# Peptides against a protein of PDB entry 3J47: the designs that were tried, part 144

Target 1, 121 residues: chain A of PDB entry 3J47
Amino acid sequence: IRLTNQLKSLKGLQSKLKDVVEYLDKVINKELPINHTILGKLQDVFNLLPNLGTPDDDEIDVENHDRINISNNLQKALTVKTNDELMVIYISNLVRSIIAFDDLIENKIQNKKIQEQRVKD
Target 2, 26 residues: chain B of PDB entry 3J47
Amino acid sequence: NAQYHLLVKQGDGLLTKLQKYGAAVR

## One batch from the design tools (peptide; made by RFdiffusion4, then SolubleMPNN)

Design b2_p30_8_s2 (from b2_p30_8, 19 letters changed)
Fold by OpenDDE base, seed 5:
Structure b2_p30_8_s2 (fold): chain B 121 residues (1-121), chain C 26 residues (1-26), chain A 30 residues (1-30)
Amino acid sequence: as target 1 above (121 residues)
Amino acid sequence: as target 2 above (26 residues)
Amino acid sequence: DIEEQNKELEELLKNLEKELQLVHDLLDSL
């Protein structure tokens, strides 16, 4: 019962991760807006995922090694993919911020010129 | 003014690099 | 190479962060 529930939860998590990847792909393709709440939940999920990147569990039977390696490679690939997606989102937000600041700077310069002209008149 | 134009030019350069990166990741 | 791409991305990110800081400093000077 407990092991079956854990396996079901793991399958559910895998399905949700797939859905999030599909969502992120749609966001990159501009098909959907960025949902920060989904992103935050994804980060929380990754923080709760065991760091399967430590090879120190050397003692589990040779027959499960291929499945564990495939799972670790898949999880590593999903982590890398998610990291890349997060980085793209982060960079996109930085670029938007830079553009917004550029517009603000230009507006301030224009306002200053208008004020200087009003003082001269 | 000169510092502002330099900043804009740098931002445009970064945007171009970002676009190239985005195209390489696709 | 994924490692090379990650390094290029990190460099781009660092440059964007520096640019953002420069913009912020410029805004404070106006």
Scores: peptide ipSAE 0.187, ipTM 0.787, DockQ to the pose 0.050
Fold by OpenDDE base, seed 2:
Structure b2_p30_8_s2 (fold): chain B 121 residues (1-121), chain C 26 residues (1-26), chain A 30 residues (1-30)
Amino acid sequence: as target 1 above (121 residues)
Amino acid sequence: as target 2 above (26 residues)
Amino acid sequence: DIEEQNKELEELLKNLEKELQLVHDLLDSL
């Protein structure tokens, strides 16, 4: 049940992302005006997604490459023209990463407490 | 625990600042 | 002022990077 719901949510997000790409293509082709509401919702969605950087890419200076990959993925995904908007999205992703790490730390602390309790029993 | 709570509090403060900034850029 | 906003944003980024490093260090200590 939980995995199925996560898969459904991910599929829903993928569908929305596709719709946004199609919309952006229409805007680029001047078929439709820029809809600020769709862009705002996309920013909100990106503001909810953790940066799923795959851990397997090589020894390249992490500091510049992560900024470039995040910027390129966000720039490619959002077609954002302003550096300021890209920075806001970057900061938003950084905050989410911090929150995700916080939740991970709390989970580890809870697991340690459960193990310590089991050893005392 | 105390350092963790401090970090959470700082992160919440940053989130609030980020939200304000995002609202100002919109 | 755009320059002032950029400085404030840079400071926010720097604070977030510091917090991320603290979280990373905490994770490594567990």
Scores: peptide ipSAE 0.201, ipTM 0.782, DockQ to the pose 0.047
Fold by OpenDDE base, seed 3:
Structure b2_p30_8_s2 (fold): chain B 121 residues (1-121), chain C 26 residues (1-26), chain A 30 residues (1-30)
Amino acid sequence: as target 1 above (121 residues)
Amino acid sequence: as target 2 above (26 residues)
Amino acid sequence: DIEEQNKELEELLKNLEKELQLVHDLLDSL
């Protein structure tokens, strides 16, 4: 029962990660804004993941140990993949911020030039 | 992991510079 | 001095463009 629940949770996480990848692709393509709610839910899931992997040390047959190790390796791989995706989002937000500041600076330069022209007239 | 942390550190450095520039433009 | 402020803004803009290019290169490396 516990292993089946862990596998179901891991499949649910894999599905969510797929949805996040699809979302990230849409964000990279500027088709959609970043869904902070999805990101927050992912972070919550990742904060819970280390706690979902604490085996109660009791009575699990040798056949389950290999499945637990595979599950932990897959979970670690999914965590790394998600960290990479979060990094792409973070960098994309930095780029957007830089562009917005660039536009602000250019607008201020233009406004100063207009004021200088008005003082010369 | 190390490459990820390096990239995040670089991004944080850029953000800090951007914040300083935004303050200078105000 | 308005001219001094414009030079500072132009320098800031140039720095932001360099940072943007760096970030773009980082994105392409992912």
Scores: peptide ipSAE 0.230, ipTM 0.805, DockQ to the pose 0.076
Fold by OpenDDE base, seed 1:
Structure b2_p30_8_s2 (fold): chain B 121 residues (1-121), chain C 26 residues (1-26), chain A 30 residues (1-30)
Amino acid sequence: as target 1 above (121 residues)
Amino acid sequence: as target 2 above (26 residues)
Amino acid sequence: DIEEQNKELEELLKNLEKELQLVHDLLDSL
């Protein structure tokens, strides 16, 4: 049940990503106006998902690959937005990364405290 | 443009520090 | 020493909090 729901959510995300790409292509070609609703939903997806790095480039050092993937995903997702909007999203992703690392550090500190308590008992 | 590039450079600096801290915590 | 390792982790956490504040200040400057 849980794995099936995760697979369904992933397929839904893939479909939405395809729709975004098709929409962006139409906007670039001036066939359709910018859909703020699609951009908002994409922002919500980026808000909920840590870096969906494409798993296929195993050869680039993790530090440079994350920077390029974040920048390229932002540019691909935001080809219609101003440089200022791209910057806001970039900074928002940096903030989320910092929060995630803060939570990881706190979890490690808590795990050590629990282990110390178990040794005293 | 110049303010944008400065802000991106500062963010990249923070990301680099964050990566170092993450590696030290591992 | 486990206590020394915890102190190092606490210092790293404090440094991350400072960096988070810098990122917040950058966001507010936009």
Scores: peptide ipSAE 0.221, ipTM 0.770, DockQ to the pose 0.098

Design b2_p30_8_s3 (from b2_p30_8, 18 letters changed)
Fold by OpenDDE base, seed 4:
Structure b2_p30_8_s3 (fold): chain B 121 residues (1-121), chain C 26 residues (1-26), chain A 30 residues (1-30)
Amino acid sequence: as target 1 above (121 residues)
Amino acid sequence: as target 2 above (26 residues)
Amino acid sequence: STEQENKELEELLENMERELKRVHELLDSL
């Protein structure tokens, strides 16, 4: 039960991480604007957090209740913490991408200036 | 949570501005 | 006209860089 819950939580986190990566790829490819989708995915993550602990809670027998409750609460807390860490990583990567695009735009502007100077000479 | 959401919102706003700028530079 | 456009783009980039810096500061404060 504890190991299965941990595996399920890990699988959930992995799935969300994959979704984030897919989103980042779409942003890099300029297929999607970041605004509505990041907020939506963040909301989805928060909405799924209680669900990651709920499916296994319904199947748990009464006799191991105290250890299981502590384990489930810890699992939920760890899941929340991990999700928060993943979101921080996601935002950090997003910021890095924005910086890279800014540098690219600046490089393009500089290249245009160089071309204009060459035409004037 | 609220601070995190605020940070996300600010990042999103910057990204939107960057996209507009990129479109203007083209 | 092209020089003015380039200047406007540079100003826009500078504004974006300032905003990015604020986002980094906010991330570091979390």
Scores: peptide ipSAE 0.260, ipTM 0.801, DockQ to the pose 0.111; fails the geometry check
Fold by OpenDDE base, seed 3:
Structure b2_p30_8_s3 (fold): chain B 121 residues (1-121), chain C 26 residues (1-26), chain A 30 residues (1-30)
Amino acid sequence: as target 1 above (121 residues)
Amino acid sequence: as target 2 above (26 residues)
Amino acid sequence: STEQENKELEELLENMERELKRVHELLDSL
């Protein structure tokens, strides 16, 4: 049970990471506006999180209920933590991309200024 | 969560601005 | 006109840089 929950959490993390990468690729390619897709993916993550907690319909042995609840709470906590970590990674990558674009824009502006000065000479 | 969402929103706003400027500079 | 546009762009880039710094600070605080 614990290992299965950890595996499910890891799979959820992997899926989110893939989604983040796909989003970043789409942003880099200018295919999508960033705002709505991030929100949509975050929503998808939140929608997937409750589904990770579907206990397999295995037998309601009363003695395992406390262990199941603890395991589910740990899984939820791990999933939330993992989501937060993925979000941090995503934002960090987004920030890096923004900085890179800023540098590119500045370089282009400088190049244009240099060309304009050369035409005046 | 709220702080994260705010951060994401800020990043998105910045990226949108960068995209507009990148298009204007081209 | 082009010089004014370039100046406005530079000012906006500076604003974005400041906002990115705030984002980094928020990330570090998490």
Scores: peptide ipSAE 0.255, ipTM 0.803, DockQ to the pose 0.099; fails the geometry check
Fold by OpenDDE base, seed 1:
Structure b2_p30_8_s3 (fold): chain B 121 residues (1-121), chain C 26 residues (1-26), chain A 30 residues (1-30)
Amino acid sequence: as target 1 above (121 residues)
Amino acid sequence: as target 2 above (26 residues)
Amino acid sequence: STEQENKELEELLENMERELKRVHELLDSL
């Protein structure tokens, strides 16, 4: 049960990481606005975390139940931490993308100014 | 959590401004 | 008109750069 839950949590994290990568790709392609979907997905993960408790935990001895609850809480906390780290990485990549687009826009403005000056000459 | 949400909100604001600027440059 | 628009765009870029700096500071504070 515990190992299965850990494996399930790890698979969930892997799936979420894949979703973040796919989202970043869509942002790079200008297909989606950046943060609303990530925040939504993060909220969805947080809302799904309580449901990762197998309903069969009610039959486990109090000591094992406490250890399982602590382990589940730790796994949830680690999942939250991992999600936070992924969000920080995502925001950092977003900032880098914004800087790159800003540079592109500045270059376009400069090119337009040069073209306008050439037409006046 | 609150600081993170604030950071995310600021990032969204920047993205929105960037999109508006990109649309104006086109 | 185009010169005024370019100036407005430059001001917008400057505002974005200031906001980006704030975002970087927030990221570094996390």
Scores: peptide ipSAE 0.265, ipTM 0.808, DockQ to the pose 0.103; fails the geometry check
Fold by OpenDDE base, seed 5:
Structure b2_p30_8_s3 (fold): chain B 121 residues (1-121), chain C 26 residues (1-26), chain A 30 residues (1-30)
Amino acid sequence: as target 1 above (121 residues)
Amino acid sequence: as target 2 above (26 residues)
Amino acid sequence: STEQENKELEELLENMERELKRVHELLDSL
């Protein structure tokens, strides 16, 4: 059961990773804006991860019920924490990309000004 | 979550503006 | 592009930089 769930989670993660890559490719190709699909896919990953951690209704021995509840709560808490961290990283990367693009635009403007001055001289 | 989503939306808006500006500067 | 157009573009960049700073502030507030 645990190994199967881990395998499912890994498969889910792989699928989502592929989706993220596809999204990044679309963004690079200017087919989609960066934020709409990445955030959605990340959310989907985070939604799928907890769902994969829900034990199927197999006969959970009553003695393990408390341990399972604690484990589920911990897993949920860790998932939320991880999600928040990933979101922060994502936003940070987005900001860095925006800064880099802004600098590029400024450089282009400066280059154009220099060229115009050279033509006037 | 709501604050994060708002921030993400703002970032998207800024990125879109940046793209438009980049296109105009070309 | 005209000098006027370049100035408008510069102003737009400045506005974007200001918005970017706001995004950073929001990120720091999270």
Scores: peptide ipSAE 0.250, ipTM 0.794, DockQ to the pose 0.132; fails the geometry check

